# Designs tried in a protein design run: peptides against a protein of PDB entry 4AID. Part 3

Target 1, 242 residues: chain A of PDB entry 4AID
Amino acid sequence: FDIKRKTIEWGGKTLVLETGRIARQADGAVLATMGETVVLATAVFAKSQKPGQDFFPLTVNYQEKTFAAGKIPGGFFKREGRPSEKETLVSRLIDRPIRPLFVKGFKNEVQVVVTVLQHDLENDPDILGMVAASAALCLSGAPFMGPIGAARVGWVDGAYVLNPTLDEMKESKMDLVVAGTADAVMMVESEIQELSEEIVLGGVNFAHQQMQAVIDAIIDLAEHAAKEPFAFEPEDTDAIKA

## One batch from the design tools (peptide; aimed at target 1 A142 I219 A226)

Design b1_p8_6_s2 (made by RFdiffusion4, then SolubleMPNN; from b1_p8_6, 4 letters changed)
Fold by OpenDDE base, seed 1:
Structure b1_p8_6_s2 (fold): chain B 242 residues (1-242), chain A 8 residues (1-8)
Amino acid sequence: as target 1 above (242 residues)
Amino acid sequence: LHPRLQKA
């Protein structure tokens, strides 16, 4: 197995991005770990467009396997059911920042699957899933203009906290999820308890600064492990409006 | 480097 790994310290925790061990049949596959939380992201894309395809067919699926719940008291075997509300929300959090970063005119089917393999009950797998999905797309060769980074920011005891634990989040007046490129914020999702606009804007800036280390780690992994770019030339769709 | 991953 040609295993490539990047490890960084991020918000006082070790982030590990690994490829080459699992899901080798995917175009891109990344195992991401923070604490004892582990996610697998896979990216697969079609090498041709379907006849009559008029929109970009991106599907993002975030899934929490019941095996991740080995430490969650009361997690009965939910058979393959409808995605939970959480799984639906996190799938959208991953979709929103990545969708606009595909090359205009690319209409080949893309499937991103993020699977929670383990959950430590401290580190939320949603941010880790966003990072892993970004990394898997960058490794795939798909015409994706990433990477994106992501961060959660809390406000605890009058300070910003990067990727607060689930216990720290109980004391937080802010749940701020930010995703972006090196140069731009692409998505903000926020739940705020009576904080000033200045504190919230400062939180967005803090998140965007802190995610640069993750973006750099994805780039470093991709330099070593990415597939050759898929040869895609967008049809000059502007020439049909003359 | 993948051309899309080149740092600006």
Scores: peptide ipSAE 0.195, ipTM 0.830, DockQ to the pose 0.799
OpenDDE base, seeds 2, 3, 4, 5: peptide ipSAE 0.149, 0.084, 0.170, 0.053; ipTM 0.807, 0.753, 0.820, 0.780; seeds 2, 3 fail the geometry check

Design b1_p8_6_s3 (made by RFdiffusion4, then SolubleMPNN; from b1_p8_6 with P2D K6R)
Fold by OpenDDE base, seed 4:
Structure b1_p8_6_s3 (fold): chain B 242 residues (1-242), chain A 8 residues (1-8)
Amino acid sequence: as target 1 above (242 residues)
Amino acid sequence: LDERLRKS
């Protein structure tokens, strides 16, 4: 197997991005690990547009498999077939920052699937899933103007904490999820307990700074493992109005 | 790297 791996230290944890071992049938596939939490992101895109396609058909599916969820108290009763509330929310968290980054006019079907393979009960797979999805898209050859990074920021004992553990989050006055490119914040989602706007804005900036190492890691992985870019030229929509 | 992934 031609396995490419990037490893970085990130928020006091080892982040590993791996490609080439699993899901080779996808356009892009990344196995991401942080602590003992493991996710597989796959990106698949259609090589043609469907006739009459008028919108960009991006689908993002985040899934926590029962084997991973079997370590999570209460995970046994996920009835087959409907995403949990968490899975629905995380799917949206991944969708929101990536959707704007596709080349305008690209209307080929894109499917991103993030599967939680293992959960350590410390590192939430949502952030890891966002990172893995970004990496998988960058490897795929799809006309995606990524990468994005992502980070969760907590506020514990009067300080910002990058990707707080589930236990640290119990003491956190902030659950701030940020995603962005190297240059821009693309998405903010926040739950805040009696914090000033200044602290929240500082948290966004902190997240954006801390995700740069992840963005750089995805770029490095993509330089070594990305497929050839899919040949896509957007139709000049301005030429049709003449 | 895809020029699209390069920092402009």
Scores: peptide ipSAE 0.080, ipTM 0.794, DockQ to the pose 0.865
OpenDDE base, seeds 1, 2, 3, 5: peptide ipSAE 0.061, 0.054, 0.052, 0.042; ipTM 0.792, 0.784, 0.785, 0.772; seed 3 fails the geometry check

Design b1_p8_6_s4 (made by RFdiffusion4, then SolubleMPNN; from b1_p8_6, 3 letters changed)
Fold by OpenDDE base, seed 4:
Structure b1_p8_6_s4 (fold): chain B 242 residues (1-242), chain A 8 residues (1-8)
Amino acid sequence: as target 1 above (242 residues)
Amino acid sequence: LDERLRKK
């Protein structure tokens, strides 16, 4: 196996991005680890557009499998087949920032699947899943103008906390999820308790600054491990409206 | 690296 790995320190935790060991049938596949939380992101894209396809068919599916549920209290009642509320929410959190970053006119089917393999009950798989999905897309050869980074920001004891643990989040007055490129914030999702707009905006900026190390790590991994770019030329749609 | 992934 040609295993390529990038390791960084991020928010006082080790983030590991790995490719080449598993899911080799995908266009891109990344195993991401933070603490003892482990996710597998896979990206697959169709090599042609379906006849009559009028929109970009991106599907994102975040899944917490029952094998991870051996550590998650209550995981025994996830009936196979229906996404939990969390899985639905996280799938949208991944979808929102990546969807705008595909080359305009690309209408080939894209499937991103994020699978939680292990959960440590400290590090939430959602942020890790966003990072892994970004990395998998960058490795895939799809016409994706990423990477994105992602971060959760808490507000604990009058300070910003990068990727607070589930226990730290109980004391946090903010649950702020940010995703963005190197240059732009692409998505904000926030739950706040009686905080000023200034603190929230400061949290967005903090998140965007802190995710740069992740973006750089994905780029470094992609430089070594990405597939050849899929040859895609968008039809010059500007010529048909004259 | 895909030119699409390079910082412009």
Scores: peptide ipSAE 0.082, ipTM 0.798, DockQ to the pose 0.860
OpenDDE base, seeds 1, 2, 3, 5: peptide ipSAE 0.062, 0.063, 0.072, 0.047; ipTM 0.792, 0.785, 0.793, 0.792

Design b1_p8_7 (made by RFdiffusion4)
Pose (drawn by RFdiffusion4):
Structure b1_p8_7 (pose): chain A 242 residues (1-242), chain P 8 residues (1-8)
Amino acid sequence: as target 1 above (242 residues)
Amino acid sequence: SLADWMKP
């Protein structure tokens, strides 16, 4: 039972989100393609709370398979090992904007794993990784508030550029990753060549506008393919507090 | 199946 939102031509690049063929045993699994870079994002959460668990346990693992680029690892063991700098950075990049969108009061184990399966030498999977992770979360049925979008905005020839490729990045004076909900920007991360607060803030807003097509696309797939929502009521401590 | 918290 296979399902795609393959529409979203997004910023001139084709973005496809597919579910129901791969990883059917996860709560949510989405194979996401943008251009020819492909990641599988899976989301599983426990249907129970561990005794005395006092915070929300969430793990995000982003991993790159070197076969995603047609190479065998250079390490003595010719197998991927400990996460690199890039994998841990991207893992925090996904965790940061998601952790606050789970319903206050929810403390079940949640694990989201994103694996890079193919890299097209152009489209960074990091943003794609964020989108696929958000898609799998929505489909899983966990108490995760609306989808998240994300984009990289560059600054080339005096204009904002959406999801610039790796070659376009050589010519950019800004590297800004933004992730947000439909209502709000949730995170920013950037490296900037001394641009003004105005232009920087402009890029943040441009990104929030440009990522709406993605949130829409996730909502669309969720309408066709999401699992039943997990019932979770927070405690009405409202009367005790007043 | 679309959860209300997912709606804008």

Design b1_p8_7_s1 (made by RFdiffusion4, then SolubleMPNN; from b1_p8_7, 5 letters changed)
Fold by OpenDDE base, seed 3:
Structure b1_p8_7_s1 (fold): chain B 242 residues (1-242), chain A 8 residues (1-8)
Amino acid sequence: as target 1 above (242 residues)
Amino acid sequence: MLAERWLP
């Protein structure tokens, strides 16, 4: 197996991005690990547009229900049932920042699946899922103008904390999830307890600064493991207005 | 037209 791996220290934790071991039939596939939390992101895209496709058909599916032989909280055999509220929310958190980054006019079906394989009960798989989805898209050859990074920011003991643990989050006055490119913030989701706008804006800036190391790690992985870019020419939308 | 090269 040609396994490519990038390892970085990120917020005092080891982040590992790995490709080439699992889901090799996907266009892109990344195992992401932080602590003992492990996610698999897969990206698959259609090589042609469906006749009469008027919109970009992106689907994102985050799943915690996988019976991997590991510590997954809530390990009852729930059959393929309706997504949980958490799975629905995290699927949207991943969708929101990636959807705008596809090349304009691309209307081929894209499916991103993020599967939680292991959960350590300390590191939330949502941020890791966002990072893994970004990496899987960058490896896929899809016309995706990523990578995105993502970060959670807490406010604990009067300081910003990058990706607080689930226990540290109980003491946090801020749950701030940010996703962005190297150059721009693409998405903010926040729950704030009695903090100034200055602290919140500082948290967005802190998140965007801290995600650069993840963006760079995805780029380094892609340089060594990405597929050839899919041959797509954007529709010249200016030629129809002459 | 710069071929918008989505990552390598």
Scores: peptide ipSAE 0.072, ipTM 0.659, DockQ to the pose 0.198
OpenDDE base, seeds 1, 2, 4, 5: peptide ipSAE 0.049, 0.052, 0.065, 0.029; ipTM 0.712, 0.660, 0.650, 0.649

Design b1_p8_7_s2 (made by RFdiffusion4, then SolubleMPNN; from b1_p8_7, 4 letters changed)
Fold by OpenDDE base, seed 3:
Structure b1_p8_7_s2 (fold): chain B 242 residues (1-242), chain A 8 residues (1-8)
Amino acid sequence: as target 1 above (242 residues)
Amino acid sequence: MLAERWKP
């Protein structure tokens, strides 16, 4: 096995990004770990466009598989069924920041699947899933202008907290999820309790600063493990308007 | 950056 691993300290926790052990049939695959929360992200893309494809066919599927017996909240045998509300929301959180970063004119089918393999009941798998999906896309050779980083920011005891635990979040006046590139914020989602706009904007800036270490870790992993870029030339859409 | 592989 050619296993590549990047480990960083991030918000007082160890983040591990690993590739080359599992899901080798995917274009990109990353096992991401924070605490005892573990996610697998896989990216697969079609090598051709479907005839008559008018839009970019990106599908993101976040799933909490109950077969990790003993450590996933909600342990009733849900048959392969309609995604939970959480799975639907997190799939959207992953989709929103990555969708704009595909090269214009790329209309090949892309499937991103994030599977929660373990949950420690402290570290939410959503942020970890966003990071893992970004890393899997960067490894895949798909025409993706990433990486993205992601962070959750809380406001606890009058301070910003990076990726608060589920217990710290009960005391938090802010649930702020941010995703972005090195240069730009791509997505903000927020629930706020009686905080000033200044504190919220400061939280967005804090998130964007703190995610740089994750972006750098994805870049370092991809320098050692990325596939060759898929041979794709953007349609010269400017040549048809003359 | 990896984004440089896809920068026009």
Scores: peptide ipSAE 0.090, ipTM 0.776, DockQ to the pose 0.250
OpenDDE base, seeds 1, 2, 4, 5: peptide ipSAE 0.086, 0.067, 0.081, 0.053; ipTM 0.766, 0.749, 0.771, 0.745

Design b1_p8_7_s3 (made by RFdiffusion4, then SolubleMPNN; from b1_p8_7, 5 letters changed)
Fold by OpenDDE base, seed 2:
Structure b1_p8_7_s3 (fold): chain B 242 residues (1-242), chain A 8 residues (1-8)
Amino acid sequence: as target 1 above (242 residues)
Amino acid sequence: MLAERLLP
């Protein structure tokens, strides 16, 4: 087994990105760890477009499996069958920044699945899931113009905090989730308590700066472990407008 | 324009 790992220090925590151990049947698969929170992201894409496919069929599924529920805050044994509100929201948080980064005209089915395997009660698996999904797509050979990074920013004691713990978030006046590429912010989601727009914009900039180390870590992992890029040439739809 | 992949 060719196991590749990238390890970085990020916000005073060790981030580990690993590939080659689990889900090798996927196009891309990444095991991501921060603290003792562990997620598995898998990316799978169809090698052909379905006849009559008119839209890009991307599906993102974030799931907190029942075997991890004994380590998830508020984790009741959920009956298999419907995503929770959290799972639905986090699936959207992952979908929003990645969807625009696929090559225009690519309409092959893409499925991203993020599975929470372990939760440490400190590190929320949502940010880790975003990072892992980005890494899995970059490894897959799909025509994805990533990586994305992601960060949560808190405002605690008059300072920005990168990826605050669930306990630090109780004291935070900001829950700001940002995702972006090296060059651009792709998504912002924010809950804010009595903060100026200046502090919030500063938080977006802080997040975008802090996620660069994660972007670089995904690039380094991909240089060593990515599959050959899928040969996709977009049909020159501009040649049909003459 | 060939969308330059940020990955090699």
Scores: peptide ipSAE 0.009, ipTM 0.499, DockQ to the pose 0.264
OpenDDE base, seeds 1, 3, 4, 5: peptide ipSAE 0.007, 0.008, 0.008, 0.009; ipTM 0.493, 0.512, 0.498, 0.527

Design b1_p8_7_s4 (made by RFdiffusion4, then SolubleMPNN; from b1_p8_7, 6 letters changed)
Fold by OpenDDE base, seed 2:
Structure b1_p8_7_s4 (fold): chain B 242 residues (1-242), chain A 8 residues (1-8)
Amino acid sequence: as target 1 above (242 residues)
Amino acid sequence: MLDPRLLP
């Protein structure tokens, strides 16, 4: 068992990214932990394109296991069978920033599965799931131009707060989720109460700055644990236009 | 070899 782990301090919390212990049959697999919230991200990709595949077949599935939800006061026993509204929304939050980062012309099936294994009721699994999905893709050898980082930003007592707790979020005038690369913001999702555009833009910049430590942590993990890159040469679609 | 796409 070759277990690789990266640990960083991030927003006053310990972020742990681990690979090599579980889901070794996936192309990439990462356990991510922040506080007592734990997620497993797995990335799997097909080694060939399906005949007649015309679009990029990326599927992202975020799921909260009933055993993780059993600690949430008021958590309904989800009947096995359909994603909750939360699971659907978080799957989209993960999909949005990663989808454009695949090499153009790659049309092999890609499946990203994020599973919440534990929830501490302080740290939301969504941000951790985004980070873990990014890390799992970077480890997979898929033609993914990541990593992405992600951050939630609150506005509490007239200051930006990185990844506010669920209790701090009750006092927050902003719920701002940002995902991006080292160089670019790829996704923003925001709910805002009576804040200036300047504060919101400052929150995006704050998020992008704060996620660099996560990006660097994923790179460092990938340097030590990534699979050999999948040999993918995009067909020179520009040679067919001559 | 590390994927050059993962290098800053």
Scores: peptide ipSAE 0.020, ipTM 0.568, DockQ to the pose 0.816
OpenDDE base, seeds 1, 3, 4, 5: peptide ipSAE 0.019, 0.015, 0.019, 0.019; ipTM 0.563, 0.595, 0.561, 0.585

Design b1_p8_8 (made by RFdiffusion4)
Pose (drawn by RFdiffusion4):
Structure b1_p8_8 (pose): chain A 242 residues (1-242), chain P 8 residues (1-8)
Amino acid sequence: as target 1 above (242 residues)
Amino acid sequence: SLHERLHA
């Protein structure tokens, strides 16, 4: 039972989100393609709370398979091993904007794994990785508040540029990743060539406008394919507090 | 509900 939201031509690049063919045993699994870069994002959460668990345990693992680029690893063991700098950075990039959107009071194990299966030498899978992770979370049925969008905004020839490719990044004076909900920007990360607060803030806003098409697309797939929502009521400590 | 959660 296969389902796509393949629409979203997004910033001139084709973004496809597919579910129900791969990884059917995960709570949420989405194979996401943008251009010809492909990642599988899976989301599983425990249906129970561990005794005395006092914070929300969430793990995000982002991993690149070197076969995603047609190469065998250079390491003595010719197999991927410990995460690189890029994998741990991208893992925090996904974790940061998601961790706060789980319902206050929820403390079940949640694991989201994103694996890079194909890299097209143009479209960075890091943003795509964020989108696919968000899609799998929505589909899983966990208490995750609305979808997240994300984008990289560059600054080339005096204009904002959405999801610039790796070659376009050589000419950009800004590298800004933004992830947000429909209502709000949730995170920023950037490296900027001494641009003003105004332009920087402009890019953040441009990104939040440009990522709406993605949130829409996730909501659309969730309308066709999401699992039953996991019931979770927080405790009404409201009367005790007052 | 799912709709309310998606549009929260």

Design b1_p8_8_s1 (made by RFdiffusion4, then SolubleMPNN; from b1_p8_8 with H3K H7N)
Fold by OpenDDE base, seed 5:
Structure b1_p8_8_s1 (fold): chain B 242 residues (1-242), chain A 8 residues (1-8)
Amino acid sequence: as target 1 above (242 residues)
Amino acid sequence: SLKERLNA
């Protein structure tokens, strides 16, 4: 087994990105750990486009398994077959920033699956899932212009908090999720309680600065473990304007 | 490299 691992300290917690142990049949697969929360992200892409494909067929599925040994908060008996509201929302949070980063004209089917394997009841798997999905895509060889980083920012006792715990979030006046590249913010989602626009904008900047360490960690992992880039030549769309 | 793809 060729196991590659990157470990960083991030917001006072250990972030581990690992590849090569599990899901080796995927194009990219990453185990990501923060605290005792563990997610598996897999990326798979078709090696050809379907005839008549007119849109980019990206599917993102975030899944929280019910663990037999721990009550995941909000773990109602998942009646078979439909994603929870949380799973739907997090799937969308992952989709939004990654979708625009695929090379134009790439219309091969792409499937990203994020599975929660463990939950520590402190670290929400959503941010970790975003990071893991980004890493899995970067390892896959797909024509993805990532990595993205992601961060949650809270506002507790008059300060920004990076990836606040579920308990710290109860005291937070801000739930700000940001995703971006090294150079750009790609997505902002926010719930805010009576804060100034200045504090919110400062939170976006704080998130974008703090996610650079994650972006760098994904790049370092990919330099050692990425598959060869898939040979994709975008159709010269400029030739149709002549 | 991933770096070359980000700088393209």
Scores: peptide ipSAE 0.027, ipTM 0.633, DockQ to the pose 0.469
OpenDDE base, seeds 1, 2, 3, 4: peptide ipSAE 0.009, 0.009, 0.010, 0.018; ipTM 0.576, 0.579, 0.603, 0.586

Design b1_p8_8_s2 (made by RFdiffusion4, then SolubleMPNN; from b1_p8_8 with H3A H7N)
Fold by OpenDDE base, seed 3:
Structure b1_p8_8_s2 (fold): chain B 242 residues (1-242), chain A 8 residues (1-8)
Amino acid sequence: as target 1 above (242 residues)
Amino acid sequence: SLAERLNA
């Protein structure tokens, strides 16, 4: 096994990004761990465009499958067929920041699957899933102009908290999820309880600053483990307007 | 979006 691993300290927690152990048949595959929460992200892309494909066919699927005995809270009898509301929402949180970062004109099918393997009930798999999906895409060779980082920001006792625990979130006046590149904020999702715009904007800036370490960790992993870039030349769409 | 405003 050629296993590549990057480990960083992030918000007082150890973040581990690992590739080369699981899902080797994917174009990119990353195991991400924070605390005892573990996710597997896989990225697969078609090597050709389907005839008549007129839009970019990106599919993102976040799944909280109960693999191990009994402890995933929210054991609704998920009938095999439909994602939960939570899985649907998190799939959108991952989709939103990554979709714009694909090279214009790329219309090959891309599938990102994020699977929660373990949940510690402290560290949210959604943020970890966003990071893992970004890393898996960067390793895949797909024409993805990432990485993205992601962070959740809370507001507890008059301070920003990076990736607050589920217990800290009960006291938080802010649930702010931010995703971005090194240079830009790509997505903000927020639930705010009576906070000033200044505090919210400060939270976005705080998130963007704190995610740089994650972006750098993904880059370092990709330098050691990325596949060769897929040879994609965008058709010069300007030539069709002439 | 808020993101668009921050990048502008």
Scores: peptide ipSAE 0.018, ipTM 0.655, DockQ to the pose 0.046
OpenDDE base, seeds 1, 2, 4, 5: peptide ipSAE 0.016, 0.010, 0.015, 0.017; ipTM 0.641, 0.638, 0.634, 0.647

Design b1_p8_8_s3 (made by RFdiffusion4, then SolubleMPNN; from b1_p8_8 with H3E H7N)
Fold by OpenDDE base, seed 2:
Structure b1_p8_8_s3 (fold): chain B 242 residues (1-242), chain A 8 residues (1-8)
Amino acid sequence: as target 1 above (242 residues)
Amino acid sequence: SLEERLNA
């Protein structure tokens, strides 16, 4: 098996992106690890458009599997069937920044699945899931104009903290999740306690700067492990308006 | 959006 791995130090933690071991039947698959939190992202896309498909059918599904529940804070055996509120929110956090990065006119079905395999009780799998999903898409050959990076920023003791632990977040005046490309911020989600707009904007900039190392790591992984790009020619929809 | 303002 050709296992490719990229390892970086990121916010004082080791981030590992791995492909080639698990879910090889997917178009892209990445096992991402930060601390002892582990997620598997898979990307699958249809090789043809469905007849009459009028919208881009992207589905993102973030899942905290029950077998990991013994390692997930709040460890409720969620009944099989409906995503939790957290799973729904994180699925949206992943969807929002990636959706606009698909080539215009691509209407083949795309499914991104992020599965939490392990949780260390320190590193939230949401950010790791965003990174892993980005990496899986970049490996897939889908017409995805990524990668995206992602970061959480806290404000603790008057300083920005990259990817604060769950314990540090209790003391944080900011929960700021940012996703973006090398060049652009694609998504911001924030919960803020009594902070100035200047501190928040500084947090977005800090996040965007800090995620560059992740973007570079995904690019490096993709250069060594990506599938050939899917031959997609967008129909010249501008020629029909003439 | 905030994102549009940040990318402008």
Scores: peptide ipSAE 0.034, ipTM 0.765, DockQ to the pose 0.046
OpenDDE base, seeds 1, 3, 4, 5: peptide ipSAE 0.032, 0.033, 0.031, 0.033; ipTM 0.756, 0.759, 0.752, 0.764

Design b1_p8_8_s4 (made by RFdiffusion4, then SolubleMPNN; from b1_p8_8 with H3K H7Y)
Fold by OpenDDE base, seed 3:
Structure b1_p8_8_s4 (fold): chain B 242 residues (1-242), chain A 8 residues (1-8)
Amino acid sequence: as target 1 above (242 residues)
Amino acid sequence: SLKERLYA
């Protein structure tokens, strides 16, 4: 197999992005590892638009598989077919920043699936899942104007902490998830305990700065492993108003 | 952009 791997140090942890070993039938597939947390992101897109398609049909599905349930907090027997509250929330966290980055007028079906393969009980798979989804889309050839990076920021002992562990988060006064491109913040989700707006804004800036290394890592991986871009010309929507 | 790098 032609395995491409990018490894970076990120927030005092090793982030590994790998492609070419697993899910080769997808348009893009990335195995992402941070600590002992492992996620597989796959991106698949239709090569044509469905007749009568009037909206962009993006589906994002974050899944914590039952075989990993012994290592996943709250891993009660998930009944087949309904996402947990966590899976629903994380699916939305991944969807929100990527949806706006597709080329306007692209209405082919896109499916992003993020599967937690392993959880170390320290590194939350949500951030890793967002990074992996971004990377998988960049490798896919879909008309996606990524990559996005993502970061969680905590506030512990009067300092910003990049991607705090689940234990550090118990002491954190901030749970701030940020996603963005190199140039822009695309999404902020936050739970804050009695912090100033200045600290929160500083946290957003800190996240955006720290995610640049991830963005660069995805770009480097894509330069060596991306599929040829899908030939898509956006319909000149201005010509239909004439 | 990544797109420009991928299309270059």
Scores: peptide ipSAE 0.022, ipTM 0.649, DockQ to the pose 0.227
OpenDDE base, seeds 1, 2, 4, 5: peptide ipSAE 0.015, 0.014, 0.021, 0.017; ipTM 0.526, 0.531, 0.613, 0.609; seed 1 fails the geometry check

## One batch from the design tools (peptide; aimed at target 1 V103 A142 P147 F232)

Design b1_p9_1 (made by RFdiffusion4)
Pose (drawn by RFdiffusion4):
Formats: C-alpha cells, sequence, structure tokens
Structure b1_p9_1 (pose): chain A 242 residues (1-242), chain P 9 residues (1-9)
C-alpha cells in the first residue's frame, strides 16, 4: 500500500516522500528523494515507559553508506564504522529541533534513524535528512508536535538562495541551516562571511517562509498514511501548582 | 486533556 507526496517541486528541485513500501515494521518510515539524493528515515518509539525513567530518551542516528556514492570505503576493513564528523553533526542537526516538540511529560524511548542511500553530487542530504526524519515522525503516531521543515539558505550575488547545491555553495557568502514548525523557527546553524544582523536575520526568515511547502507536503502525506496517534495525556499538575 | 498534534496552530 504505497503512497507518495511527490509533488512539491521545491525551489526548482523535485522532492518526493514515499511510504508503505520500505520498512513497514517501523512506526514511521519514509523514503525521501530530492533531485537524486535518497535517504530512508525510520522512526520507532516504545509503547511503554521504563521504570524510573526521568527524562525523555531520544536517539537520532544519521548514517551515510558509501555505496550512496558508488565507492567502497578506504578503511582497512572496507566497511563503514564509527560515525564521522559529518554523521555526528547531522545527527545533532536533526535531534536539536525535534527534542523540544515531543509532548511535555513523555518519556518513552524514541529512535529515529536516517540512512543515506544515494547521493547525487549536488543536493546535500543533510537537509533532506531532516525533512525525511520529520516525515517519519509524523507518520509514526508518536506525540510529536506538527511537522518540522528545514532549509539551507545561501547568499549569492546579493540575493537569498534556497537549498543551494554543492557548486553553488562555492560562491555563497553564507551557510545557514534553519529548521522550524509552521509557527516558529526552532534552530539555526551557520557560517557567515561578516554579513549584517539584518541580512542574516533576513535569511532566517526567508528559510522559514520557504520551508512551509515542505511542512504542507508532510501534513499531506500524514493525512493519507499516518498511523493511529498514540494516546498520551500529561498529568494535570495544574491544581497542585496553584 | 491530551494535546492535539500533527497540525498547524
Amino acid sequence: as target 1 above (242 residues)
Amino acid sequence: PAPAFGEKS
């Protein structure tokens, strides 16, 4: 039972989100394509709380398979091993904006794994990885508040540029990743060539405008394909506090 | 009460 939101031509690049064919045993699994870069994002959460668990346990593992680029690993063991700098960075990039959007009071194990299956030498899977992770979370039924969008905004020839490619990045004076909900920007990360607070802030806002098409697309797929929501009421400590 | 999720505010 296969389902796509393949629409979203997004910033001139085709973004497809598919579910129901791959990884049907995960709570949420989305194969996401942008251009010809492909990642599988899976989301599983435990249906129970561990005794005495006192914080919300969430793990995000982003991993690149070298076959995503037609190469065998250079390491002595010719297999992927410990995460690289890029994999741990991208893992925090996904975790940061998601961790706060789970319902206050929820403490079940949640694991989201994103695996890079194909890289097209143009579209960085890191942003795509964020979007696919958000899509799988929505589909899983876990207490995850609305979808997240994300984008990279560059600054080329005096204009904002959405999701610039790797060659476009050579000419950019800004590298800004923003992830947000429909209402709010949730995270920023950037490297900037001494641009003003105004332009930087402008890029953040441009990103938040440009990522709405993605949130819409996730909401659309969730309407067709999400699992039943996991019931979770927080404790009404409201009367005790007053 | 359970908070609604998966939609815009």

